Peptides against a protein of PDB entry 5Z08. Designs and how they scored, part 166

Target 1, 168 residues: chain A of PDB entry 5Z08
Amino acid sequence: RQKDEWAKKTSSLMKQLDWFIGEHLGAMLAAEELGGPVVGELMEIDPDDLSAGFNAHGKLKKATSQPDLDRRQRRIDDIWGPQDEQGQAHKRKRGADEALAASAEMRDLIEQLMNKLVEAGGDNSATYVEIPRESAAARFLVRSKVAMFHPNDARRLRLVDFGRDLDD
Target 2, 222 residues: chain B of PDB entry 5Z08
Amino acid sequence: GLPRLIDAIEEASKIPAKRRQTPIKPTIEKLTTHLYTHGASPDSLLRLADLLTLRNHLDQASLAAITRNLYPSSTVSDEVVLRFIGALGHGQLKPTLALQALFLRWLVMVYHLLENPGVLGQVYGVLFDLLDTAAIRPQLCHLLALVTRRKHVRPFRIQAILTLSRQTGGDPNLTGLLRVFKNYYPEIIVGDATKGRASAFKHPDPQWRQHLDEIQQRRSEA

## One batch from the design tools (peptide; made by RFdiffusion4, then SolubleMPNN)

Design b2_p18_8_s3 (from b2_p18_8, 7 letters changed)
Fold by OpenDDE base, seed 3:
Structure b2_p18_8_s3 (fold): chain B 168 residues (1-168), chain C 222 residues (1-222), chain A 18 residues (1-18)
Amino acid sequence: as target 1 above (168 residues)
Amino acid sequence: as target 2 above (222 residues)
Amino acid sequence: SEEAAIQEAILAEYEAPA
């Protein structure tokens, strides 16, 4: 019964988390990855805003405001953008793809962290996930106090076990 | 001259290494030698900043070599600074964190040559929000130590450093930055997590500084 | 200004030969 309730609660939480990641957090994390603001400064990022990019101040580029940043973006687009007329659709697609990628990375990271917590059977040393990079997802979890880095190895991340602190 | 070398590298940067008709390494070596001898003019510096910060087909070793020899012969414009700042952070379109660390180190080393040091103060928030990125934190803290003014020392940033210091086990660079903050607000309590050694933020490369000074002196004599 | 003095002290420490 308790396992089933835990499984149901976990499933419900995962669904809510998946929704939150997909609808909000993914775009914000993608914005951070693209050089936008850190999650919490800009709560509503449209995928179209991701395609516009961010200025050096982490603010959305308005089409008119910073010609030099537009020049940089144009050069990136000239080097890596599609050569043909479909440039706007490709920018939107790219912003959406980055949000999806960030969402997938966050989901995968959470899954790994949860799996390690379950597998460790109470051994805190075994709860660490090795992360290939310090991602926006990893930083978000640490800032949210959901995860913590190993004190001696920033490549190792674990969930904060709130359950132990409540039972003590 | 330098412009022609940059032209050749710009053209080569558009083409994957495997598809280039000529090896780029000899041209990079000529560029770095020229930069070491004469430095970069403001115009050349901007072009090089674009090559370093924009995604292109240049290899990381070449980009690092250019960055290590990026001696300004004159001042550093706001535009150049903003190119490097805009290259910071995570993402597939951003330079590697290793290269970003070199950019931050460069900004520290040329800080006294900025046309407007205030430009870094305008982007202070962007820089500050990257402090959680371990790979660039040492150079970032050093740059922030130079840039920080009283207006930047806000309660939320003090708390953010204290929190991050706890999370990192007392990173000496964060402790160093907190000491800079304490210069403006002596009442800042350095919590137990900051009992560690603070970074002194010494010049990262004295030899590079000396060579920069030699290049800058030639300008004053001309 | 106090702020200028603080900045000068930071710069002086940075500029001090190792």
Scores: peptide ipSAE 0.224, ipTM 0.431, DockQ to the pose 0.666
Fold by OpenDDE base, seed 5:
Structure b2_p18_8_s3 (fold): chain B 168 residues (1-168), chain C 222 residues (1-222), chain A 18 residues (1-18)
Amino acid sequence: as target 1 above (168 residues)
Amino acid sequence: as target 2 above (222 residues)
Amino acid sequence: SEEAAIQEAILAEYEAPA
């Protein structure tokens, strides 16, 4: 009975997660990968504030026009700027393709993370997935406190084990 | 015993090599052999930290040999840690940058033996401000990766790493440290220059670790 | 805490015998 209820709850949660990834999260992650806004900012660190720089006392430096902001903003404008109807159709298609790709990447990453957690049998050192790049998906999971990077290896990611953290 | 060897080296350290009546190398070899076999007690560690960090007439090879064999038999006190931290940076009275890199490596390797791990967090600013010193940056980034907590991840430090990363052409150790920062604040935008390969801060000497564990195990049996 | 989990992961890498 309890195992069946757990299995049902887990299955329901997985379906909801898959739906959320497909309908909402994929597009947001794609936007982030393309240089758009960061999903789920924990700190109101305006990217502009980070780009403007901070002095040694944590005060914002006067925004020097850093070329990287201009390039990011240009990329955003190139992605979302006013386009003629034909350009809009191509951009919508490209946006949809990027959203699908981001959704697939997120699903694959979650699957790998879960598989490693199960395979590890309680060995935290064995729960790490090697990631080829820092993706928006990986960053999102870390922001959401669902995953963490290995403290010593930026290419290794694992799920946060909430069960163990509760027993300690 | 170890205290007598330290006494002899302390006295020799006060005298220029050319004015010593006896060569110090055989005594250094006895010290390093003893340290390798038995480790150093907290009291001996403090005395050795002073020998390593204070300006004296010991040669660099001897200082490096002591540092490479500086196995704690017990814990590492705040005072010992602070001696090594105080020895970091530029100055005529400070140890060489090569020796400072060995000290930082040592602190990484004994981090789990600190009596108060928080002591390094209290001097976080001192450590962080040395990141521009290329000769110690690899070991410094590794130590900072261990020490960093959410309270240390400040906007000005994020920007400092990003700026330094650009200036260094994306030093992988800085990218690694920034990755540690991202564990606390994932919204940190890593510029294109920092998208490079991050350093993995692996244990710098597995054989040294194994030997340390053997020394520490003997303490638990005594 | 998140900090504790990060610290534990760091320590596990250094304390685990090779």
Scores: peptide ipSAE 0.216, ipTM 0.407, DockQ to the pose 0.255
Fold by OpenDDE base, seed 1:
Structure b2_p18_8_s3 (fold): chain B 168 residues (1-168), chain C 222 residues (1-222), chain A 18 residues (1-18)
Amino acid sequence: as target 1 above (168 residues)
Amino acid sequence: as target 2 above (222 residues)
Amino acid sequence: SEEAAIQEAILAEYEAPA
């Protein structure tokens, strides 16, 4: 029963996250990887808003800050683009390719983190994923308090066990 | 005069201290006194830049004393600037990092006297790539704050500062430089690691500035 | 220019007496 509820919550979270990654986060993470602004300060997703944004029915309250993110991302893309028409087309294509790559990296990282959590069977020491680098994706998850680094090894990342922190 | 003092120091710089017939310290003191009183002409600045930046047998205290008294009586040429920039970084033939920090501080203090401030913009990449060197980072960030133009604010450099800021635990000089970048692009978000105190990049030595102004005023009256 | 104004602001902060 608890595993099924966890699986449902996880599935719902994954769907929402996949949507968010595909629509918004991928482009923002790509911008960060390219040396753009760090994602998540504007998304003071109040961990309380991520936690509290799940209504009693598990629906995330629409983060009202989405329109401002789109406007900023467009400006960033406009600022760093070559001014020539060919340059703009190349920039748009490059930006799209980088956004897709960042989205794929984030999805893969989340999948690995979730798989390790399931495999660990409650052993926190076994929940760590080894990351090859501190990516924008990894940093975003840590800033969002969704993941944490191992205290002694910044190459090891795990999901925050919200189930334990709620019982304390 | 100043040229004769420089001649004597140049000759002494070729010889190890233990093999010199006469101590160089009195000549260094005469040089620094002359520089403090009259400043250095463009020609003298170039010769002194070579003495400061090229490997020789002068002791670090003497080199530091010359640098601290290196008041330009006129403008600072591109050639002089490039001597100091070329002396930056790691290498057995380069000056010590402590002396490099003094050179960067000097460039900050004489920035308004450069014949062509754009020369520093041309070597912006060289300066920026040295930000990982902790010993020179404070003065380097200050110089970059003066030199940075919109064309220098690039995505890869923003990321480099952010990465280095995380690695350094939020060096206030890096946060200060990122603030300068943000002035050109307000959309730059200074991450939590950079929520720390930013350096204001104040003039490094107000007394040195005042004395420089006095030397420069005497030139305008001549 | 906007760039000149930004530079003047930086220089003014640099020149501001402690």
Scores: peptide ipSAE 0.225, ipTM 0.428, DockQ to the pose 0.616
Fold by OpenDDE base, seed 2:
Structure b2_p18_8_s3 (fold): chain B 168 residues (1-168), chain C 222 residues (1-222), chain A 18 residues (1-18)
Amino acid sequence: as target 1 above (168 residues)
Amino acid sequence: as target 2 above (222 residues)
Amino acid sequence: SEEAAIQEAILAEYEAPA
C-alpha cells in the first residue's frame, strides 16, 4: 500500500515535472545554454526569443530600440548571438530545437537520477549518476536543491533524498 | 613512514574523540612534521584528501593543520582535485566553510602541479555557483581567475557577477574576476556596480610557495 | 594561441613577486 501510494505520488509528480520541463523549463535552460539568464531570473521565454540571442547582460536583444548601444556591446552580441545569416524561419526552428534539446537533456538526467535512486535500494553510495558535463540542467537541479554532487566527486550527481529527513 | 601515520589517523577518525584509547594529537603532529619535511606522494594525497573531505571524527584544528602542511612531493591527480571540489558548498555532510576556504587556497597554491588543469574547467559551473557564499568568495575568485578560459566567459556569468557585485557593494574579488573575463572579451563593459578596486590575485603565501619549491626540487634530484 | 597568452599573463601576474 505505501509503496503503491509512493509510486502513484511519484508518477503524478513526474507527470507534472515532465509537463513543466516541456512547457517552461526547456526554453529557460536553452536560454541559459545560449548565454541568457540563469533559470529563475526569467520565468517566460518564447523559443522565438532564443533566436534573437542575448546581450552580455543575459537580456533579450530588442531588435530596433537601442541604436546607441556601444559598438563594443554589439560586437559582444555578435560573438555570442546566433549568426544572423539564417532566415527567420531557421532562427525559429533553431530556438525550438534548442528548447527541445534542453528538455530532452533534463528529462534524461532526471530519469537517470531516479533510476539510480530506485536501484540503490537505500544505499546512498549507489545513487550517483556520472554526468559527462555540467549542463544547465544539472546546475538547475542543484540550485533547486533537488540534486547534489558527490561530496568528493563533482562528476557524480544524485537526487536529494527528502524521505530520510522527514522520518528523523 | 607516512603511510603508517595515515593508517593510524584513519583508524582514529572512525572513533569519537571521547572513545579513543590514545590521544590523536601526537600522531597529527608527526604527520604534519613529515609532510612539512618530505611532502605527500600522490597516493598519500588521495588518502589525506579523503580524511579532509569525508565526514569523520577528526577535530577541525587537526584538519586545518593537515591542510596547511599538504605539500605535494609530486603532481596532484584529478581524483584529489575532485575530492576537494566535491567538498565545497553548504550541507551537513560538507566540511566547514573555514576548511573549504583552506582547500580553495590550497588548490590555488598547487595549481601548477595539477596533472590535468582542465579538470577544474570541467567543474567550472560548480565553482562559479558558489560565488554567493561570502566565506569562500575570495579564494574562489582567485581559483576561478586561474581556471577561466574563453569557453567559460558567457553572458549569464557576466550578468551574475555584475548582479552579485551590486549586491555586495562591489567586492574587489568579483571585480578582479570580471577583469579576467574582460581579458577574453575586451568589449565587456564593467558597469557602475564594479567601480571598486579589483583584487590582484597575488600568491596567498610566498613562504608556503618557497617551501613547496624546495620539496619539488628534491624529487627532481632523486 | 591568444588564449594561451591570456593565461600566461594571468599566471605571470599571480607569480609576480609582491
Scores: peptide ipSAE 0.225, ipTM 0.431, DockQ to the pose 0.725

Design b2_p18_8_s4 (from b2_p18_8, 9 letters changed)
Fold by OpenDDE base, seed 3:
Structure b2_p18_8_s4 (fold): chain B 168 residues (1-168), chain C 222 residues (1-222), chain A 18 residues (1-18)
Amino acid sequence: as target 1 above (168 residues)
Amino acid sequence: as target 2 above (222 residues)
Amino acid sequence: SEEERIQQEILAEYDAPA
């Protein structure tokens, strides 16, 4: 019964989340992946203070090996640069494709997180999903207090068990 | 009883080993046996903290043995905590870095028995500034993982960890601490150097924990 | 609180078997 109610509440939340992902969040996550504003900044800390703190010492020499992350961030400057009318249609299409990709990534991540939670049978150590990268989707779930990173592996993400924490 | 054993060790600690009339080792063994069996009261803990943290003529093996058997029978006061925190870092008057690592490990293991866990949050800066000391870094990161709250996660500290992580080649303990920071601020980008394995911050000695729980249970029954 | 939740998770990992 409680598992079914949790499953229903989770399913309802998932439907609402799916709607929110499709209508709003996908585009915002795509914008974040493309170096736009972070969705749901709960931080009293100005992102500029974080960026200013990072900029002075933090040019990590990007090792050349993962071209796709660098390509997405370079695409921000290309997306927001003054482009001609023909460039705007291509930009809109690229933006729509990125929003769809971000939405799909979020849905897939949530599905994996839910599946692991069900499979774990109450073992919290088995609830972690291996994430290939820290995505805007992953960050959003953590900011929203829906997910948590493994304290020892930033490549491992799990759902927060609200059912246990609310009953205590 | 324990107070008399501490008296004898305090007196012996004032005298160089070569000038002692009697070997201190048998008294240390009696002390550690008593601590293992009964634990230390808050008053005894304070006296032992002074013996462990203040410069005296006790040998390192004896100090380490006392620290390894320093089971609280009840709570740990702020004063005891501050004695150990004050003993950290570099200096001629400070304990060895090996002993400091044992103190930090002890603080981790007794964290749940602190009268005021907030006291460690008040000295957060002192602890954080010691992260460059490699010999104590593992235990220090673990303690900081327990102590860290949102108020402690500041841009300058994030940058300090990132810088130190790069300098150390991605120390897993620093990566673990940075992950704790990410729990409060998910927007913290962990650089490539921090993509490595992070430390689990598991209990450093499960047997010590079990024995502590047994000592604590006796208090609840008394 | 959120801080308490995060702290409890760190403590839970601390208590987790090796």
Scores: peptide ipSAE 0.424, ipTM 0.516, DockQ to the pose 0.543; fails the geometry check
Fold by OpenDDE base, seed 2:
Structure b2_p18_8_s4 (fold): chain B 168 residues (1-168), chain C 222 residues (1-222), chain A 18 residues (1-18)
Amino acid sequence: as target 1 above (168 residues)
Amino acid sequence: as target 2 above (222 residues)
Amino acid sequence: SEEERIQQEILAEYDAPA
């Protein structure tokens, strides 16, 4: 019964998430993967602020133009810079392709996370998926409190088991 | 009883070892045996915390032995916690860094017995500012991992960990703490130097835990 | 709460066998 309820809740969540991924999240994740703004309520920490560094009092240091910041800023400028109509069409197509790719990555990641959770049979230590990279998808799932990183391995991600919290 | 043993050790702690009429070691052994068997009451914990944290003439081996046997028989009060926190850092009147590491380890192991876990959150800044002290960093990161809440994850602290991680060549304990931060703010990029193995923050002494549980169970049955 | 969940996960790892 509890497994069935969990399976139903998980299936419902997956359907809602799949819908959200397809309609909205894919484009946002693609933008994040391309070095665009991180979409989510946790915008209080601008990744650029993190990259720029903070003084001892927690205030942003003026971003000294470090070359690596220039690459991300170039990507942002390449994303938002004035492009000719042909460049915009290619960029839109590329953006759509990236959104589809991001959606596919998110779906695949969720599927892997769910499969591991089912396979683990209640062993939380076995629920971790090895992620090849810290993707926008992975970060989003963590932001959304759907997934958590292994405290010891940023390459390991697991679903948050909401089912256990219901039995207490 | 335990109070009389503490009395004897308190009196002996006021006198240099060379000037004591009686060796203190047998009394320390009786104390540690008693603590191992029965644990320490809240009142006894406070007195022992003072013996451990205040400058006195007890030798480091005796202080370490008491700390290793400092099993709470019940809860740990805010006052006891604050004694140990106040003993951390650099200073002529503070315990050795080795003993401070044992105190931090103890706080980790008794974290679930704190009357108010929030007390550690209130002194979060004090703990965090000690991360540069290599000798206590492993236990400090573990304690901070337990204590950290969203309110503690501030941009300046993120940057401080990142900076210190770079300076230390990616200390696994700092990487572990940064991952805890990342649970609250996933946008935190753990640099390549920090992509290494993070500390697991596992219980530092499973045998000590088991023995603590046995002491705690005896209280629930009484 | 979310914080409680994160804390429980840290505690679960703490309790996990070596």
Scores: peptide ipSAE 0.423, ipTM 0.526, DockQ to the pose 0.499; fails the geometry check
Fold by OpenDDE base, seed 4:
Structure b2_p18_8_s4 (fold): chain B 168 residues (1-168), chain C 222 residues (1-222), chain A 18 residues (1-18)
Amino acid sequence: as target 1 above (168 residues)
Amino acid sequence: as target 2 above (222 residues)
Amino acid sequence: SEEERIQQEILAEYDAPA
């Protein structure tokens, strides 16, 4: 019974997530993958500080070091710069394609996470999915408190088991 | 009882070893045996924390032995925690770095018994600023892993860990701590610094844990 | 809370067998 209720709740959550991914999140994730702003409204961290990235020495690249800001800003400007109508249409199409790709990646990741959770049979150690890269999708799931990285392996991601907190 | 043993050690701690009328070692052994068997009450913990953290004439072996047997029978007060935190760092009046590492290890092992875990969060900056001290870094990173909350994950601290990680050649404990930070802020681009092995932050002494659990269980039955 | 979850995971790893 509890397993079935959990499965139903999880399925419902998945449907809602699928909807949210398709309607809103895909574009945002695509923007993030393309080096766009992390949807910063939730970040107490100044997006500008994170966007500046860290140099090979871990120093916040001062926003003034033109070239890498120029590359990300070029990517942003290449994404958002005043391009001619044809460039905007191509940009919109590319943006749509990237949004679809990001949505597909998110769906696949969620599916893998769910499958591992089911397969683990309650063993939290077995619930980790190996992720090939740190994607915007993975980051979003972690940020949304839906998933967690393995504390010792950033290539391992698992769903947060909400079920244990309900029975206590 | 334990209070009388502490009294004797406190008095002995005021006197240089060469001037003591009686060897302190037998009393230390009685204390450690008692601690191992029964644990320390909150009041006893405070007194022992003072003995461990304040400069006195006790030898390092005795201090280490007490620390290794410092099983709380109940909770750990903020005052006890703050004594140990205050003992950290460099200085002639501070305990040895080896002893500080034992204190940090102890704090990790008793973290679940803190009356107010938030007290460590309040002194987070003090702890974080000690990460450059190699001798205590492993245990310090582990403690910080337990203590870290979203509010502690700040750009300057991320940068500090990254810088220190490079300077240390990718200390696994720093990598582990940075992964903890990344759990709060996944957008933290941990470049090449996280490609290394991270510490697992496992319980440092499973036998000590088991024995602590036995002592704590006896309290619940009393 | 998220913080509690992250903490629980760190604690769970702490308790995980070697």
Scores: peptide ipSAE 0.422, ipTM 0.520, DockQ to the pose 0.544; fails the geometry check
Fold by OpenDDE base, seed 5:
Structure b2_p18_8_s4 (fold): chain B 168 residues (1-168), chain C 222 residues (1-222), chain A 18 residues (1-18)
Amino acid sequence: as target 1 above (168 residues)
Amino acid sequence: as target 2 above (222 residues)
Amino acid sequence: SEEERIQQEILAEYDAPA
């Protein structure tokens, strides 16, 4: 009974997640991959603050115009800035393509994570998916507390085992 | 019993080795044998922590031997923990860095027996500020990995690890600690210097763990 | 809690065979 309810809840959550990925999250993840704002809760730590670095006293260094911030800002501006109509259409298409790609990546990652969880049969060591890169999708899942990195290998990601907490 | 052995060692520790009437080594061997067989009670553990952390005339080999056999038979009090933490770092009155590394290793191995694991969180800053000390860094990173909570992951500490990682050529223990931080804040950009191999933070001594478990089980049966 | 989850993972790796 509890397993069936958990399976139903998990299935329902997966459907909702798939919908959310398709409708909202894909575009946001694409923006993050392209150097846009981090998708997630109002984090006490602004990613921009992290990128700017901190002095030895823990104070935010004034963002020296690092050329890479200019490139990210330019990419954001190039992606979201006011462009001429033709530039906007190409930009919208490119943005849509990137959103679709990000959505596909997220779905694939979730599927891999779920498959590994099922295959592992309760062995936490076998639940890790090897990720080729740290993606916005991977980061989002970790921020959302849905996944976690291997403590010793940031290329290994697994789902948080929500099921173990239910048996206690 | 263990208290009498500790008494004898405490008295001997007050006297330089060259001025002792009796060699201390046989008493140390009896102590370590007793500790290996029965472990240390909370009271004995505190007394031994003082012997290990306070400057005295005991030789480094004896101190290391005691530390390697410092099996708690019960829990580890905050007071014991704080003795070991207070012994860390540089200073003429502090134990050698080699002995400090053994203390940190011990704290890692007995972490699950702490009466209040939160005590280490309260001294997190003290521990973190010692990361530049190469001799203790491996065990220190492992301990910090256990102790770190979201409240400890601050921008200045992230930057400190990143800076130190660059300076050390990507010490795998620092990379491991940064990965722990990243579990709390995934947006932490692990620069190229941190793309290297991270330490696994595995139990430092599985045989020591097994023996500790045997000692702890005997307590539950008594 | 999140802290507990992360801690459990660190402990699981700690206990994992070499």
Scores: peptide ipSAE 0.426, ipTM 0.519, DockQ to the pose 0.469; fails the geometry check

